# Ledger of designs, part 34: peptides against a protein of PDB entry 6IDX

Target 1, 380 residues: chain A of PDB entry 6IDX
Amino acid sequence: KELAKLSADVTFATEFINMDGIIVLTRLVESGTKLLSHYSEMLAFTLTAFLELMDHGIVSWDMVSITFIKQIAGYVSQPMVDVSILQRSLAILESMVLNSQSLYQKIAEEITVGQLISHLQVSNQEIQTYAIALINALFLKAPEDKRQDMANAFAQKHLRSIILNHVIRGNRPIKTEMAHQLYVLQVLTFNLLEERMMTKMDPNDQAQRDIIFELRRIAFDAESDPSNAPGSGTEKRKAMYTKDYKMLGFTNHINPAMDFTQTPPGMLALDNMLYLAKVHQDTYIRIVLENSSREDKHECPFGRSAIELTKMLCEILQVGELPNEGRNDYHPMFFTHDRAFEELFGICIQLLNKTWKEMRATAEDFNKVMQVVREQITRA

## One batch from the design tools (peptide; made by RFdiffusion4, then SolubleMPNN)

Design b1_p10_4_s1 (from b1_p10_4, 3 letters changed)
Fold by OpenDDE base, seed 5:
Structure b1_p10_4_s1 (fold): chain B 380 residues (1-380), chain A 10 residues (1-10)
Amino acid sequence: as target 1 above (380 residues)
Amino acid sequence: SLKLPPLPEF
């Protein structure tokens, strides 16, 4: 207990480390021997002293043995561990993951996100905070392949539901530390969109072109009797599609694929448009048809608006940016839905379309409408 | 000044 307090002092830490004192603490953990009276209290103070000593940055985290890692991971994986031991074990694992890619690999073999989710199902907000912090650390340090697997595990309704029900909707006020970890988790979750945001459409990729054709089909052929499939020659069909792509509000009416070659938002804008068209078909058709039937120059260019809105949402959500230590602003909505970004897009595109109408905007007002919509989104 | 409707508190 006294050692744990003194270990917060850098002068004491330096002297204690120079005396190989940290090696003694690591060996106490590695031994796993429950033979001591007050073992749990002693272990909690040992882990506290170890963490406080390591936080001075005097000793590399790579000094720890695999046996030490297994013992600490064992305290996190066991169902009946003292709260103080569990908190310090989670914090030690977080620090290991953050400070060493080699330790990340070893820890990722010893613990699962499922085990960490169990520590969210408690009433203790401090345990919940350290569990989310370790999840965030693992997610941040994961290689891209494993990060996508972890993302799929986060997109699992289970983690989101647990965070929503036990953390966000918990009977306790959210402390600053928890709010920060929820912010970090949100940022890391949206950073999974970075790949799609930075993916250029290939105008020669037939599968990607078929998505644009499907957007046209959903908007214009859903009400057309298949008997009116224009049996007219290939040129009339091309001219018809060019008209349809103009009515969809693409900038390039001849080849809408060219509108998705700019990154950001690249293919992510097309993903959002397709999601809207398939999941919210009535909303999509309404937005498109309300603007396709106007000859008054007050048509909202849906395709252009969807691209620029997707880019704006990426900028607002800081997609591809690292989380900042001073930020605690998380959006509970992003924990309610697995496709939260696409749902946000679906809300914001309706807001944009409404704002366009209310402003009686023309194509010349486009940037002004987007600025007003940005202010609307950022004040919510 | 178009009074923007408050976004729904989600």
Scores: peptide ipSAE 0.008, ipTM 0.431, DockQ to the pose 0.017
Fold by OpenDDE base, seed 3:
Structure b1_p10_4_s1 (fold): chain B 380 residues (1-380), chain A 10 residues (1-10)
Amino acid sequence: as target 1 above (380 residues)
Amino acid sequence: SLKLPPLPEF
């Protein structure tokens, strides 16, 4: 207990480390010997002293043995461990994952996200915070192939539901540390959009052009019997599609695929448009048709607006940026829906369309409308 | 602080 308290002092820590004191603490954990009276209390203080000593950055995290890692992972994976030991074990694992890629690999073999979810189903917000912090560390340090699997896994849907029900909707105020970890989890999940944000559309790829054609079909052919596909020649079809792409508000009416060659937001804008068209079809059709039937120059160009809004949302959410220390601004919606970015897009595109009408905007006012919408999104 | 508008409670 006294050692754990003194280990917070850098002068004491330096001298204690120089006397191989940290090696003695690691060997105590490695031994696993439950034979001592008050073993749990002694172990909790040993882990506290170990953390406080390692936080000075004097000793590399790579000094820890595989036996030490397995003991600490064992305290997290076992159902009946002392709360004080569990909390410190989660913090040690987080620090190991953050400070060493070699330790990350070993920890990722010993612990699953499913085991960490059990530590979210408790009333102790500190345990919940360290469990999310360890999930965030594992997510941050995961190789690219495993990040997408972690994000798409049933575990991620379940994780969001558990966070929503046991943390966000809990009867306790969210502490600053928990709010920071929720922010970090949000940022790390939105960073999975970076690939699509930086993917250019190929204007010659027929499969990608068929997605744009599907947007046209949903907007204009939703009530038309598939039997009335006009059998008129290829040129009349091209001219018809050019009109429809103008009505959709694309900048390039001849080849709308050209509008998705700019990165950011690249293909991510098309993904958002397709999501809106399939999941919120009535909202999509309404927005498109309200602007397509106008001849008063007050048409809101949906295609252009969707692209620039997607880019704006990526800028606001800092997609592709690492989480910043001291930020704690998380969005509860992120935990209510699997497709939270696309749902946010669907809300913001309706706000944009409303703001455009209220401003009586023309195509020359486009940047002014976007600036007003940015302020509305960021002040809300 | 990015307060996003409270999304409609589903």
Scores: peptide ipSAE 0.009, ipTM 0.481, DockQ to the pose 0.027; fails the geometry check
Fold by OpenDDE base, seed 1:
Structure b1_p10_4_s1 (fold): chain B 380 residues (1-380), chain A 10 residues (1-10)
Amino acid sequence: as target 1 above (380 residues)
Amino acid sequence: SLKLPPLPEF
C-alpha cells in the first residue's frame, strides 16, 4: 500500500528501480501463489506499484516475461477475480499494448475481444472504461489483416449492441474517460473505411461499371415497364446513357467511372450511393428524379454532391487519422446501426438536397452549399 | 492513460 503511493513519485521510482525493485514486483505476480493471507489486496497493490513505476518511462515495457503477461491475462480472462485486480490488470495490458508491438503480439494470443466484451456486461463504469480502452489499444496496434478480423460483422455487432445496452443506455451519466474511449472506438471504427476511401475506381473493371449502371437502372428503369427494351442501335444507347448520367449529376457524363478515380473519397462514395439506392430506394429515386426534371439551372447534381459529401464526412469524422487525446465527442448513432456511416450519408444527402433548394443554388454556388452543409452537420 | 481508481480502504 505504501509502495503503491510512493511509486507515483519520480524520485522514489528512480531509486526503487535502481534497486531492482520492479523485478521483485514482477516475480511476485509471476509466482501466482494464491495461498497467502490477504493475497488479493497484496496483488492489487503490487499491480498498482508496478503500473505507477512503469508510467515514469524509466524502464522498457519489453522487460516483462511471458509468464507475467500470462498471469495478467489470466486475471482478465478468469470470471471470479476481484474487481480491484481486474481494473489494474486491464490498465497494465492497455499500457503493454500501447508501448510495445512485441507485447501486443503476445497479449493478442492470450486474450480475445469476446473475453473483454464480458467486462462490458457489468454495472461498474470503471471496468467498462478499461475494457473499452484495452479493446481500442488492441484495435489501434493490430496489423491491417487482424484489424479486419476484429472488424468481423458478428464481433462488431455484438460489441456495439453491448456498448449501446450496458454503457450508453445505462441509467448512469457517461464520465469523461468513458466518453473519450467511445470516441476513440468510433474513430478506429471509421478508419476501417480508409481502404475504400483510398481505393480508386478502375474504369476498365466491369463489376464496378455495373454498379454505376445499377444506379442508373434504379433511378430511371425501376418504374418503367420492362416491355420498353431499348431496341435502338449501340450509338443511340450510348447517347441515352450519357443523358442519364447527366441527369444523375455526374461530372463526367460520358464516363462516370472517372468521377470515382479521385481519392479521397474513391470507391467509398460509390458504396454510399449504392447503399442509398438499395436500402432507401424511394429516397434515392425522389432525389434523382426531382433534380433531373428541373430546367431552371437549380438542379442539384446528385453524383457530384454524393462524392463531395462523402469526402466531407470523411474529413469531419477524421477517417484515416489517429484519435485525439483531448476529444470525448461520440455519436450514439454509430452504436445503433450496422452501417451507420452509410445511414449518416443518407441523412446528410437529404440535408444537402434540402439546403440546395432553400438557397436556390446553381452549379456556381456548389462550394457555398457544401460550406453551409458542413456547418449544419458539425452543429447537429 | 486512464488513472487507476483508488483501492478501497480495507
Scores: peptide ipSAE 0.036, ipTM 0.574, DockQ to the pose 0.109
Fold by OpenDDE base, seed 2:
Structure b1_p10_4_s1 (fold): chain B 380 residues (1-380), chain A 10 residues (1-10)
Amino acid sequence: as target 1 above (380 residues)
Amino acid sequence: SLKLPPLPEF
């Protein structure tokens, strides 16, 4: 108890470390010796003193043994562990993952995200916060291949559902520390969009061109009686498609694939457009047909608007940026929907289309409309 | 680093 209090002092910590005191603490954890009276209290103080000593940065985290890591991971994975030990064990694992890639690899073998999710179902917000912090640390330090696997895992959908039900809809106010960890989780999840945001469309890729053709089909052929199979003339078909791509509001209405060669937002804009067209088909068709039937120069160019809106949303959400330690702003919608970015796009494209009409905008007003829409999104 | 709450006074 006294050691744990004194370990917060840098002078005491330096002297204690110079006396190999930290090695003694690690060996106490490694031994797993449950035979001592008040073992749980002694262990909780040992883990506190260890963490306080390591927080001075005098000793490398790489000094810890695999036996020590296994004991700490055991306190997180085993049922019926003392809450004080569990909390300190989560904090130690977080610090290990953040400070050492070698320790990350060892911890990622000993603990699962599923085990950490179980600690979110408790009423203790401190335990919930440290469990999310460790999930965030594991996600941040994972190689790119493993990050995508962690994202695709049913564990993330389940994680969002558990956070929504046990944290956000909990009967307790969310503390600043928890709000920060929810923000970090949101940023790390939206950063998975970076690859698609930086992927250029290949104008020669037929599969990518077929997606643009599907957007045209959904907008213009979905209501057409299948009896009007467009006749055999290949040249008349090309001229018809150029008109359709103009009505869709692409900047390059001859070759819309060229509009997706700019990064950001690259292919991510096409993904959002296709999601809107398939999941919110009535909304998509309404937006496209309302603007395609206008001859008054007040048509909102859907294709251009969707691309620039996707880019704007990436900028607002800071896609590809590291989480900021000073931020605690999270979007509850991120925890309510699996496709939260695409749903946000679907809301914002309707807002853009409305704002365009209200402003009586033309193509010359495009940047002004986008500024107004940015202000509307950032104030919401 | 999240601040550990003080251990309960026994």
Scores: peptide ipSAE 0.032, ipTM 0.562, DockQ to the pose 0.108

Design b1_p10_4_s2 (from b1_p10_4, 3 letters changed)
Fold by OpenDDE base, seed 5:
Structure b1_p10_4_s2 (fold): chain B 380 residues (1-380), chain A 10 residues (1-10)
Amino acid sequence: as target 1 above (380 residues)
Amino acid sequence: SLKLPPLPKF
């Protein structure tokens, strides 16, 4: 207990480390011997002293043995561990993951996100905070392949539902530390969109072109009797599609694929448009048809608006940026839906279309409408 | 200045 307090002092820490004192603490953990009176209290103070000593940055985290890692991971994976030991063990694992890619690999073999989710199902907000902090650390340090797997596990309704029900909707006020970890988790989750945001459409990729054709089909052929499939020659069909792509509000009416070659938002804008068209078909068709039947120059260019809105949402959500210290602004909505970004896009595109109408905007007002919509989104 | 309705606090 006294050692744990003194270990917060850098002068004491330096002297204690120079005396190989940290090696003694690691060996106490590695031994796993429950033979001591007050073992749990002693272990909690040992882990506290170890963490406080390591936080001075005097000793590399790579000094820890695999046996030490297994013992700490064992305290996190066991169902009946003292809360103080569990808290310190989560903090130690977080620090290990953050400070060493080698330790990340070893820890990722010993613990699962599923085990960490169990520590969210408690009333103790400190345990919940350290469990999310460790999930965030693992997510941040994961290689791209494993990060996508963790994302799929996070997108699995379970982790999100647990956070929503036990943390966000918990009977306790959210402390600053928890709010920060929820912010970090949100940022890391949206950073998974970075790949799609930076993916250029290939104008020669037939599968990507078929998505644009499907957007046209959903908007214009859903009400057409298939008997009116224009049996007219290939040129009339090309001219018809060019008209349809103009009515969809693409900038390039001849080849809408060219509108998705700019990154950001690249293919992510097309993903959002397709999601809207398939999941919110009535909303999509309404937005497109309301603007396709106008000859008054007050048509909202849906395709252009969807691209620029996707880019704006990426900028607002800081997609591809690392989480900042001291930020605590998380959005509960992002923990409610599997496709929270696409749902946000679907809300914001309706807001944009409404704002366009209310402003009686023309194509010349486009940037002014987007600025007003940005202010609307950022004040919510 | 069109008073935009507040976005629903989710």
Scores: peptide ipSAE 0.006, ipTM 0.474, DockQ to the pose 0.018
Fold by OpenDDE base, seed 2:
Structure b1_p10_4_s2 (fold): chain B 380 residues (1-380), chain A 10 residues (1-10)
Amino acid sequence: as target 1 above (380 residues)
Amino acid sequence: SLKLPPLPKF
């Protein structure tokens, strides 16, 4: 107990480390010796002193044994562990993952996200915070392949549901530390969009062109009786499609694939458009047909607007940027929807279309409309 | 001068 208090002092820490004191603490954890009176209290103080000593940065985290890691991971994965030991064990694992890629690899073998999710179902917000912090650390330090697997896992959907029900809808105010960890989780999850944001469309890829053709089909052919299969004239068909792509509001209405060669937002804009067209079909058709039937030069170019809005949302959400330590602004909508980015796009494209009408904008006003929409989104 | 639409109250 006194050691744990004194370990916060850098002078004491330096002297204690020089006396191999930290090695003694690690060996106490490694031994697992439950035979001592007040073992749980002694262990809680040992883990406190260890963490406080390591926070001085005098000793490398790589000094710890695999036996030490297994004991600490055991205190997180085993049921009925003392809350004081659990809290310190979560904090130690987080620090290990953040400070050493070698320790990350070992910890990722000993603990699952599913085990960490169980610690979110408790009433203790500090345990919940350290559990999310460790999930965030594991997600941040994971290789790209493993990050995508972690995101695709049922664990992420379940994690969002548990956070929503036990943290956000909890009867307790969210502390700043928890709000920061929710922000970090949001940023790390939206950073999975970076690949698609930086993926250029290939204008020669037929499969990618077929997605653009599907957007046209949903907008213009969904109400057409399939009996009017347009007849054999290939040239008349190309001229019809060029008109349809103009009505969809693409900048390159001859070859809309060229509009998706700009990165950011690349293919992510096409993903958002296709999501809107399939999941919110009535909203998509309404936006497209309302603007395609206008001859007054006040048509909102849907294709161009969707691309620039996707880019704007990536900039607002800082897609591809690392989480900032001073931020705690999380969006509750991120925890309510699996496809939160695409749903946000679907809300914002309707806002853009409304704002365009209210401003009585033309194609020359495009950048001015986008500035107004940016202010509307960032003040919400 | 295009009138700025009122900010939607979310």
Scores: peptide ipSAE 0.016, ipTM 0.629, DockQ to the pose 0.014
Fold by OpenDDE base, seed 4:
Structure b1_p10_4_s2 (fold): chain B 380 residues (1-380), chain A 10 residues (1-10)
Amino acid sequence: as target 1 above (380 residues)
Amino acid sequence: SLKLPPLPKF
């Protein structure tokens, strides 16, 4: 207990470390010897002293043994561990993951995100905070392949549901520390969109061109019997498609693929458009047809608007940026849906279309409409 | 309910 308190002092820490005192603490954890009276209290103070000593940065985190890591991971993975031991063990694992890629690899073998989700189902917001902090550390330090696997795992859907139900909708005010960890988790989740945001469309890729054609088909051919096979009227069809791509509001009416060669937002804009067209088909068709029927120069160019809105949403959500210290502004909506970014796009494109109509905008007003929509989204 | 800022009058 006194050691744990004194370990916060850098002068004491330096002297204690010079005496190999930290090695003694690690050996106490490694021994696992439950035979001592007050073992749980002694262990909690040992872990506190260890963490405070390591926080001085005098000793490398790589000094810890695999036996130590297994003991700490055991305190996180075992049911009915003392809350104080669990809290310190989560904090130690977070620090190990953040400070050493070698320790990250070892920890990622000993613990699962599923085990950490169990610590979110408790009433203690501090345990919940450290559990999210460790999840965030694991996401941050994961190789891209493992990060995507962690993202695609049932763990993220379940994690979002658990956070929504046990943290956000909890009967307790969210503390600043929890709000920061929710912000970090949000940023790290949106950084998974960076690859698609930075992927240029290949205008020669037929599969990508077929997606643009599918957007046209959904908007204009939804009632047309499939019996008119695409083969027989090539020139009249090319002229029709150019008209249709103009009505869709693409900048390049001849080759809409060129509109997706700019990064950001690259292919991510096409993904959002396709999601809207397939999942919210009635909304998509309505937006396109309302603007395609206007002859008054007040048409909202859907294709251009969708691209620039996707870019704007990436900027607002800090896609491709590292989490900033002191930020605590998380969006609860991102915990309500699996495809929250695409759903946000679907809400914001309707807002844009409405705002365009209300402003009586023309193509020359495009940037002014986008600025108004940015203010609407950021103040919501 | 998104509090829409006042639309600029063009």
Scores: peptide ipSAE 0.010, ipTM 0.601, DockQ to the pose 0.017
Fold by OpenDDE base, seed 1:
Structure b1_p10_4_s2 (fold): chain B 380 residues (1-380), chain A 10 residues (1-10)
Amino acid sequence: as target 1 above (380 residues)
Amino acid sequence: SLKLPPLPKF
């Protein structure tokens, strides 16, 4: 107890480390000997002293043994551990993961996200906060392949459902520390969109071109019996599609695939358009047809607007950026929807279309509309 | 870094 309190002092920490005191603390944890009177209290103070000593940055985290890691991981994976030990064990694991890629690899073998989700199903917000912090640390330090595995739809849906029900909808105010960890989890999850945001469309890929053609079909042919495809010659068909792509508001009416070669937002914009067209078909058709029927130069170019809005949302959500330590703003929608980014896009594209009409905008006003929409989204 | 909660005073 006294050691744990003194370990917060840099002068004491330096002297104690020079006396190999930290090695003695690690050996106490490694021994695992539960038969001592007051073992739980002694262990909780040992873990506190260890963490406070390591927080001075005097000793490398790589000094810890695999036996130490297994003991700490054991305190997190065992269901009947004292809350005080569990809190400190979660914090030590977070620090190990953040400070050493070698320790991350060892911890990722000993602990699953599923075990950490069990620590969210409690009324203790401090335990919940450390459990999310460790999930965030594991997610941040994971290689890309393992980040995608952690991002498995089942694990994500389950984690989001548990956070929504046990943290956000809890009868307790969200503390700043929890709000920060929810923000970090949101940023790290939106960073999975970076691959699609940086993927250029290949104008020669037929499957990608078929998506653009499907956007045209949904907008203009959805009420037409597929039997009435006009048998008009290849050139008349190309000229028809050029008109349709102009009505869709693409910048390149001849080859709309060229509008998706710029990164950001690359293919992520096409994913958002296809999601809107399939999941919110009535909204998509309404937006496209309402702007395609205008002859007054006040048409909102849907294709261009959807691309620039996707880029803007990536900038607002900091897609591809590391989470900022000073931020605690999270979007509850992230925890309510499986495809929260695409749903946010679907809300924001309607807002953009409304704002365009209210401003009586033309193509020359495009950047001014986007600036107003940015302010509306960031103040909402 | 999250601050560790103080241990209960026995």
Scores: peptide ipSAE 0.025, ipTM 0.492, DockQ to the pose 0.108

